Peptides against a protein of PDB entry 6GMG. Designs and how they scored, part 103

Target 1, 331 residues: chain A of PDB entry 6GMG
Amino acid sequence: DSDDRVTPPAEPLDRMPDPYRPSYGRAETVVNNYIRKWQQVYSHRDGRKQQMTEEQREWLSYGCVGVTWVNSGQYPTNRLAFASFDEDRFKNELKNGRPRSGETRAEFEGRVAKESFDEEKGFQRAREVASVMNRALENAHDESAYLDNLKKELANGNDALRNEDARSPFYSALRNTPSFKERNGGNHDPSRMKAVIYSKHFWSGQDRSSSADKRKYGDPDAFRPAPGTGLVDMSRDRNIPRSPTSPGEGFVNFDYGWFGAQTEADADKTVWTHGNHYHAPNGSLGAMHVYESKFRNWSEGYSDFDRGAYVITFIPKSWNTAPDKVKQGWP

## One batch from the design tools (peptide)

Design b1_p28_2_s4 (made by RFdiffusion4, then SolubleMPNN; from b1_p28_2, 18 letters changed)
Fold by OpenDDE base, seed 1:
Structure b1_p28_2_s4 (fold): chain B 331 residues (1-331), chain A 28 residues (1-28)
Amino acid sequence: as target 1 above (331 residues)
Amino acid sequence: DEAEKNAANAELINNYNKKAEEEAKAKK
């Protein structure tokens, strides 16, 4: 069957969602039903519900990335990414640990590197930075004021991000956000914007010039956060999937999860929205499904991925795609 | 263009649901 992507049809603005179904600790629904929920809960512009536009439905139809795309208003650039890596744990396990029975050295090192990332601390770092950014945005009516506020906030916290270059993704992220420049968005007014978070899962072993073992089992040195800042250089992420370890094996290139701007302090209670694949209701893949997962279910990821990054971007405050509270499922 | 490249990358997400369900079952 053709695996051709189809744009989901428009849903009436006032159509209520059908109940979500539980799926292994997460809430699940078909994409059309998510559109219904989105229109009721997340569509609001300046307090008014909106029908999801054809363009937004098209973006959504791309699967996991589509959920982040429609809610952030742009295709993910992943430039401002954070993670946490326990270097001491990594070194200790490499030195004192042993490969499992049948595990190669490369497989062992890749696994140990994966296990040395702390998803909760990575997420917490992104939330911390987003909070600092939001304080800097709140009373800034031009970019210069925002940057000055940001530097002051970082100095007060003795944050290593204060030493980043003015052209770094950290300082340039706002100006590079399309919705910041839009008349009906930020209109070049930082105080109209807020920081939001999404996450990307991906494979570390993407370097084609590296060993086959790194492509199969991970590159232990790739995509580590910078000390002090937690920034991950995502420039080498080319959406290349893990290499097969056996004939006929295939891996997915990435996963995306939308968090937005939830205020829930307990990470385990936060809700992450993501999709399974592009929408192909008449194809072999079938209809796209949308999942609302708790952090535990999201952060566990899949064997396809050995890296997780928590990315900051910006949306207009007038959008309700990133509310303070997200309820899992429907009703 | 960048949009086409991004779209192409997004379309590489396949068989994900089945795999995710299988892995989720294995974790129980």
Scores: peptide ipSAE 0.027, ipTM 0.700, DockQ to the pose 0.061
Fold by OpenDDE base, seed 5:
Structure b1_p28_2_s4 (fold): chain B 331 residues (1-331), chain A 28 residues (1-28)
Amino acid sequence: as target 1 above (331 residues)
Amino acid sequence: DEAEKNAANAELINNYNKKAEEEAKAKK
């Protein structure tokens, strides 16, 4: 029952975290201990530690999305999403590959489509674009200057994003960021903002008008990146989980992982922060746990999902929720 | 209300890591 969600209590600002526990290559802790770490490491605004507010603790309590929510300052809109899809691999495997024993044609096609996405290349594309955006944000004191800088940067790099419409999520993302407009945030000054990245795992077969096979095994044509730009149209993502393939089977609707703005060049060394479920310490689900995973552990995802998108949003530079370096676990 | 929709969607996340842990254990 959704009624079991509880907001974690406040933690004293000076309380140090307990050690994280290793879990399958991840660092794991209970949500309250993550709040302690967050206050010590990520809470800083204008260089000052902050206690996590009741509102922030409430956002965090929603689980995996809550981790991204508290660190980005807004509920994920997923509008500026990137992925990488190998069309040649997909076509070749469909033509020359064969279903596994007991695998249906629809299951085969769904699997081949899933395997044709490259999570690392998708992540790298998002990082590349975020870097371009950060350069464009620098010394831009109004949105017009930012947009002009973006166009120049994209032209210099011969990037296909230069051809996007002015109403594209790519160009509208900054203006649609609440913290950009906040007095204590960007205050409408792009140079006070920085691009950050999170990832969403979700199911492709969300179209209720599609075949049952697509809902069970994936829609091979859904949520593909546009050629050249890598942009994914997320407008059809309605947080609908995978349909059961057998009686009693159930799937989760999504997962979210927070990366922020780490500068680590090796993707495999980057740290992704995510939660398991909403906080229900007195319910059947139990307390929420927070995981800090390496990219490999994050990008593998689960059978619940056949798509991974890497999303760009913005936070004020005065926030320390997206530091250049993230250390896994505690201490 | 977008906030209510978001909250409802967020609350659907359950038992995620238990399944993951079970899958990870099964792959060992």
Scores: peptide ipSAE 0.027, ipTM 0.700, DockQ to the pose 0.059
Fold by OpenDDE base, seed 4:
Structure b1_p28_2_s4 (fold): chain B 331 residues (1-331), chain A 28 residues (1-28)
Amino acid sequence: as target 1 above (331 residues)
Amino acid sequence: DEAEKNAANAELINNYNKKAEEEAKAKK
């Protein structure tokens, strides 16, 4: 019940975190301890540590999305999303592959589609685009200059994104970022902003007008990246979970992982921060836990999801919620 | 409003850790 969610209490600014615990190759801690780490490591505004505000603690309390929310400064809109899909692999496997024993045709097709996404290539595409955007931001003091720089960068790289409409989420993303317009944020100065990345896991079979099989086993054609750009149309993502395949089975609606702006070139060494559920210390779910996972652990996802998207948004450079280096766990 | 919708959607995230642990064990 939504009524069980509690905002974590404030933590003293100088309180050091307790050690994180290993959890299946991840570092894990309770949300209150993450707040302590966040205040020590990520809270900095203009180089000064900040106590996590009540509002930020409330955002965080929502679970996995809360981690991305508090670090990005806004609820995820997921408009600028990237993925990689191997169409040849998909076609070949559908043609030459066979359903497993007991697997329906719909289940087979859904599985093959899921397996045809390359999480690493999707992540790399998002990083590539974020890098281009960051170059375009660096010397731009107004939105027009940013857009001009962006178009030039894309043209130089012969990137298909140069052909996107001016109303595309790609070009409108900065303008639509609240912190860009804030006086203490970007103050309408693109050079004060940087591109950051988070990931969303979700279910493809969300169309209520589709077959029950697609809702249960996935829609092979849904949420594919556009060729050349890698852009995923997220407009049909309504946070609808996978439909149960058996009585009593239930699936969660999404997962979010925060990457930020790590400069680690090896994808496998990057750290993804995510939460398990909303904070309900007095409820059946219990306290929220925060995980810091390596890319491999994050990108594996769960059976609840058959899509992964890597989303670009922006934060002020004055925030330290997306540092160049992220250390897993504590200490 | 959008905030209420977002909050409602966010609150649907539950029991994720148990599934994660089970799946992590299965992948080993």
Scores: peptide ipSAE 0.027, ipTM 0.695, DockQ to the pose 0.060; fails the geometry check
Fold by OpenDDE base, seed 2:
Structure b1_p28_2_s4 (fold): chain B 331 residues (1-331), chain A 28 residues (1-28)
Amino acid sequence: as target 1 above (331 residues)
Amino acid sequence: DEAEKNAANAELINNYNKKAEEEAKAKK
């Protein structure tokens, strides 16, 4: 019952975290201990540590999305999403491949589609675009200057994003960021903002008008990136989970992983922060746990999901929720 | 309210750890 969610209590600003626990190649801790780490490492505004506010603790209490929410300062809108899909691999495997023993045709097609996504290339594309955006933000003191810089950068790189409509989420993302307009945030100055990345795992077979097989095994044609740009239309993502394939089977609606703005060039060494479920210490789910995973552990996802998107948003440079270096666990 | 909708969607995250642990065990 949604009524079991509890806001974690405040932690003293000077309270140090307890050691994280190893959990299947990732670092794990209870949400209250993550709050302690967050206050020590990520809470800084203009170089000053901050206690996590009640509002921020409430956001965090929502689980995996809560981690991205508290660090980005807004609920994920997922409008500027990137992925990489190998169309040739998909076509070739469908043509030359065969269903496994006991695998239905729909299950086979869904699996082949899932396997045709390249998480590393999708992540790399988002990082590339974020880098371009960060260059465009630099020395831009109004939105018009930012947009002009962005167009110039894209033209110089011969990037297909240069052909996107002015109303595209790509060009509108900054202006639609609340913290950009805040006096203590960007204050309408693009040069005070930076691009950051998070990832969402979700199910492709969300169309209720589609076949039951697509809802159970995936929709091979859904949520593919546009050629050249890598943009994914997320408008049809309604947080609908995978349909059960057997009685008693249930799937989770989504997962979110926070990357921020790490500068580590090796994708495999990047750290992704995510939560398991909403905080229900007195409920059946129990306390929320926070995980810090390497990219491999994050990108593998779960059987609940057949899509991964890498999303760009913006935060003020004065925030330390997206440092250039993230250390896994504590200490 | 978009916030309420978002909150409702977030609250649908259930039993995530059990699956994650089971899948992690299955991959050993």
Scores: peptide ipSAE 0.027, ipTM 0.694, DockQ to the pose 0.060

## One batch from the design tools (peptide)

Design b1_p29_1 (made by RFdiffusion4)
Fold by OpenDDE base, seed 5:
Structure b1_p29_1 (fold): chain B 331 residues (1-331), chain A 29 residues (1-29)
Amino acid sequence: as target 1 above (331 residues)
Amino acid sequence: AYAFQNVTPASLARREAVDAARTARARAA
């Protein structure tokens, strides 16, 4: 329940963060200190530092999704999502593999499906597409020009996305981005926008009409990427958590990680920013903490989730919430 | 209403334990 959620207080714009450093791939700090860092590093609009607004602090207070929310400028819609799934591996393992001792058939199939996803390849696909989009955005001063550029880029690369319907999230994502339409944002000028990436971890077995086994152990057929494009239909993602496998067990419904637009070519060196839970300093959960994790730390996820998607959205180039380089911690 | 991350003290403790275990493995490597 969100009844104990509290909006973090404002931090003075000139206040420096307290030092914190990464340890074994992850840096951690309390939300208030992250706000300080955010104001120093990520808050810039048109080159000027900004104090995190009350609205932004409210968004941030939602936890992991809040980190993505404050940096992307909108609550995640997850419409343009990518993943990589090895169908051959899946089929082969189902055919030739065996359940572990004590593992049910449904549990086995769910696990095999989970293991058939490749987080790194999914991330790389999203980066590839984001790069194509960024090229298409460049020098495009209206949506029509952007779409034409995009189609040309895809054709040149023989990318299956060129065959997507005009109403596909792939083509409609920009026009559906609020900041694109804002006067101080894109102002309907694609060349003022850039593609950014975040990731969502979630549970596949969300269909309430499906078997209990699928809800407990995963739906092997759910949320697979389309061949060729890598697009994942996220329409059935309703933020429903994994069903308990034992009495009293409870699972988290989702995690979000913010990548932005880092240019680091080595996936393992990329930094993902996410929160542990909503901010409840006076509640049982306590104060929200923000993690800055290396890709390995992020992509490993938890047993709560059997799907990972990498989502593309857009922010104005004037925002500094998605810089080329992200550093963990504060000196 | 915006979707809420349904973290509980129990789930948080579980996740923290997983993180601790990962750290321990990394330290031992």
Scores: peptide ipSAE 0.640, ipTM 0.956, DockQ to the pose 0.860
Fold by OpenDDE base, seed 4:
Structure b1_p29_1 (fold): chain B 331 residues (1-331), chain A 29 residues (1-29)
Amino acid sequence: as target 1 above (331 residues)
Amino acid sequence: AYAFQNVTPASLARREAVDAARTARARAA
C-alpha cells in the first residue's frame, strides 16, 4: 500500500474531455480527463449521464485495477478466468528445444511455458463463454432459469463446462455479483445482467514453498487452463510479483485491462482500457494516466508477467460501462 | 483489504522503454 494515493477531484458532469494524446500506439490521458470522458460516454445509468461518485473516483485512483473496478462495479475477484495453453507445443519445445546462451534450465522452461500460452485464443474462449452466458441470461428471470438455460446451451455445444460443479466459479459467478442483487441493478433478475470481460496479467511463480528458480523465472506448471473448459484456477494468485534476479530489480505484481462487452469480431480491433499506476499527484509516481490500447498492445504485456487470464464478470445492462462499441481516445 | 499494484518510477521507466521498442518494431513490420 502507498500512503501517497489521492482520490482525484470531481469533474463537472458536462465538462468535455480534452483530446487524448498518442502514446506508443495507444491513446493516453490523465486520470481527471478520463473521468470527463467516462462521464460523457460510460457513466449512463438507464440512459442518463452520471457524475462519477467519490467512491468511484476512489476506486479509480488505485490505477490499473481501478479502471476495471470502476467499470465493473466491484473489485476484481478473478474467479472465472480463462486462458489457452498449447500443451503439445510446450512438450515439444521442452523436448527438442535448448536453452539460449546464458539461459538457465529453469529460465528456459519458464520462457517456453509463457510462450505456449495463446492470448488471442484465451480471449476468444472468454468471449465464447460470455456469449453463451448472455444467451442464457436473456430470458431468464431467476437464477434457476439462468442455470438451466446455461446447462442447455453448453449441452447443445458439447462444452465441457457443463460438467463443472454447481459451486464452480462458472455457475456461481452471477449470484456472487453484488450488482446482481442490487435493486437498481439486476434486482435478482438475470435478464437484467450481461457478461463482461477484463484481463489480468500476473506472475506464475507465486508459490513461496517452491524453488527460488520458479519464483524468479516462472512456474511452468502453474495457472494452466483446464483441458476442454479453458478455466484457470486462480485460487493461488495472491498478487505476488516476480522475484528479482538482481539487486535493485523490481517487478509489478499485476496489470488489469478492461474490455467489457465489445462486439467487434476482430480481436485486433478491440480496445482495452487500463491505468499506469495509482494516482499520486504529489508523489514520485505523479498523476495517474489512463490508456486505451488495441488488443495487440495489451496482450503483449511485460516481462513482469508470464500469465494472462481473461475473466468474466457481470454488470447490469442499464450500465454503459461496457458498450458494444468503444472508441479509442478523444475525440 | 484490496490488493495494491506495486508500481515504482523505475518500473515505469522500464515499461516505457519496452513500449518504445515494441512500437518501433511494429512500425517496421
Scores: peptide ipSAE 0.635, ipTM 0.948, DockQ to the pose 0.710
Fold by OpenDDE base, seed 1:
Structure b1_p29_1 (fold): chain B 331 residues (1-331), chain A 29 residues (1-29)
Amino acid sequence: as target 1 above (331 residues)
Amino acid sequence: AYAFQNVTPASLARREAVDAARTARARAA
């Protein structure tokens, strides 16, 4: 229960992290030790290390979403989300495939839909768009200049995003970013901002008015990317978990993974930072742990989820929460 | 009010078991 959540205590600014431990192909540490690493590596504002504030520690204590929250500077809104769905594969498998032994039709369709999403292509699309946005930001000193640059870049690439409405999440994302408006952040100057990426895993069958089968096995038609743009309408994501298929079964409602702005071209070598649960050192869950996973480990997810979205947001360039290179563990 | 990740001890144990199995398969490949 959320009532057991505790804010981790402050860590001295100069305290070095203890070594991370290997854990199933990823690096793992307790949340307090992650705070130490964060202060040494990611805390820099204008080149100066900062102690993680009480507010930031409180955000972090929320678990998986907390890692994204503290590094992005805001609770995830998930408005600018991308994915890749192979429609031809989906249709072909539905037509020519068959349910496994003991698998219901609804279970089969849900599984086929899940398998028709390509996490790597979805991630690549988000990186492509983030790159375009970063080029548009680079020399833009007001929002109008940014939008003009963005439209030009999209036109040059013949990108379908050029046809999006001015009020769409794509064009409104920057102006709706709190750190863009902050004096010590972007100060309304797009050239002071950069695009960053995080990922959310969630369940497709969240519609309460839908069939029980869709809630148990997934909604094959839900949260698909729009053709051409790759945009996912996240408006119907209400953090509702998968319905249990057996008595006593319970699923997690979401996972978040922080990527930031790594420049590693090989997706398989990128590092994703995420938490296991909210911090409850005196509760049944225990202390929160933070993981640094490679893309393969992150993208595989769990049976709790049948959707993955790659979301773009913005942070000030003066922050070091999204460096070009991320190293797993410590030292 | 911010959305809360609803992890339980049971779900945590299940996920850890999945991680262990995945790692074992990767080492065997």
Scores: peptide ipSAE 0.623, ipTM 0.947, DockQ to the pose 0.756
Fold by OpenDDE base, seed 3:
Structure b1_p29_1 (fold): chain B 331 residues (1-331), chain A 29 residues (1-29)
Amino acid sequence: as target 1 above (331 residues)
Amino acid sequence: AYAFQNVTPASLARREAVDAARTARARAA
């Protein structure tokens, strides 16, 4: 497990990446080569390239979460998460649909629930909210000004988020961001920060006190977005994987994909960066690989997961880990 | 303590197979 994880070695700042390779509709490279690309493209602080630090390389070595970690500057807390769920579709399918041949009722319900989530709409909701936040940040030089701006923006748009409690992740996310408080980061100045987005795939059936069927096939009622806001309560996400449905079967507990702050209006053309596993060059898993996928590839996920959330966090504008445009692969 | 992605060789192989299948379908379409 974590015992065979290795921190990738440092790469010279001037080392150019080797070409990425196509891999099932995405661009793929080994982690060390991603570090090279990262240093050339994403490492900039105040316009200056930086070598990825040992700490950052250690974060990156954690795999998919490491990609989000190194680019966001903190381990994902997932507090400000959005999704879209079609309640009408769900109810209709439960009422009028039938289990497939060999499918249990619990499996059917879990599948129907999974299919009732709309990844694109969830992503768009997160982008919408991030845009509102960015407008609120732009001219705010203290947190109070930021919060006032948010409330005004939300009121103007008649957004249900305006009704959230002051302690809600929506309002507390900025002040709970370490880089906001850092002297060389936001320095407590909201106008120095910008909203960014990443995505998490995970399993709904994490409640150990629930039925085995829910743990194996999903909990149809778990991790649904709140109506109007789209907020998902992530407090019960403890990175517990899907329970095996057959002997020897094992599921991955989560995937993370980094989007950042791309301005591409077409969701299908957005690029998502993610890793396959933690870096274990001398272990059974081997070296970590990093993927750059289009939205379709990312959002399809795997049977390991029945939930996807799009999470907003913040980074300093001085960082280049979330540029307006992301190019897939290298060169 | 930070959470680990609990990928195993078996799960990795399974995921890769899914990726391959998706790609094959996309090419055939």
Scores: peptide ipSAE 0.624, ipTM 0.947, DockQ to the pose 0.763

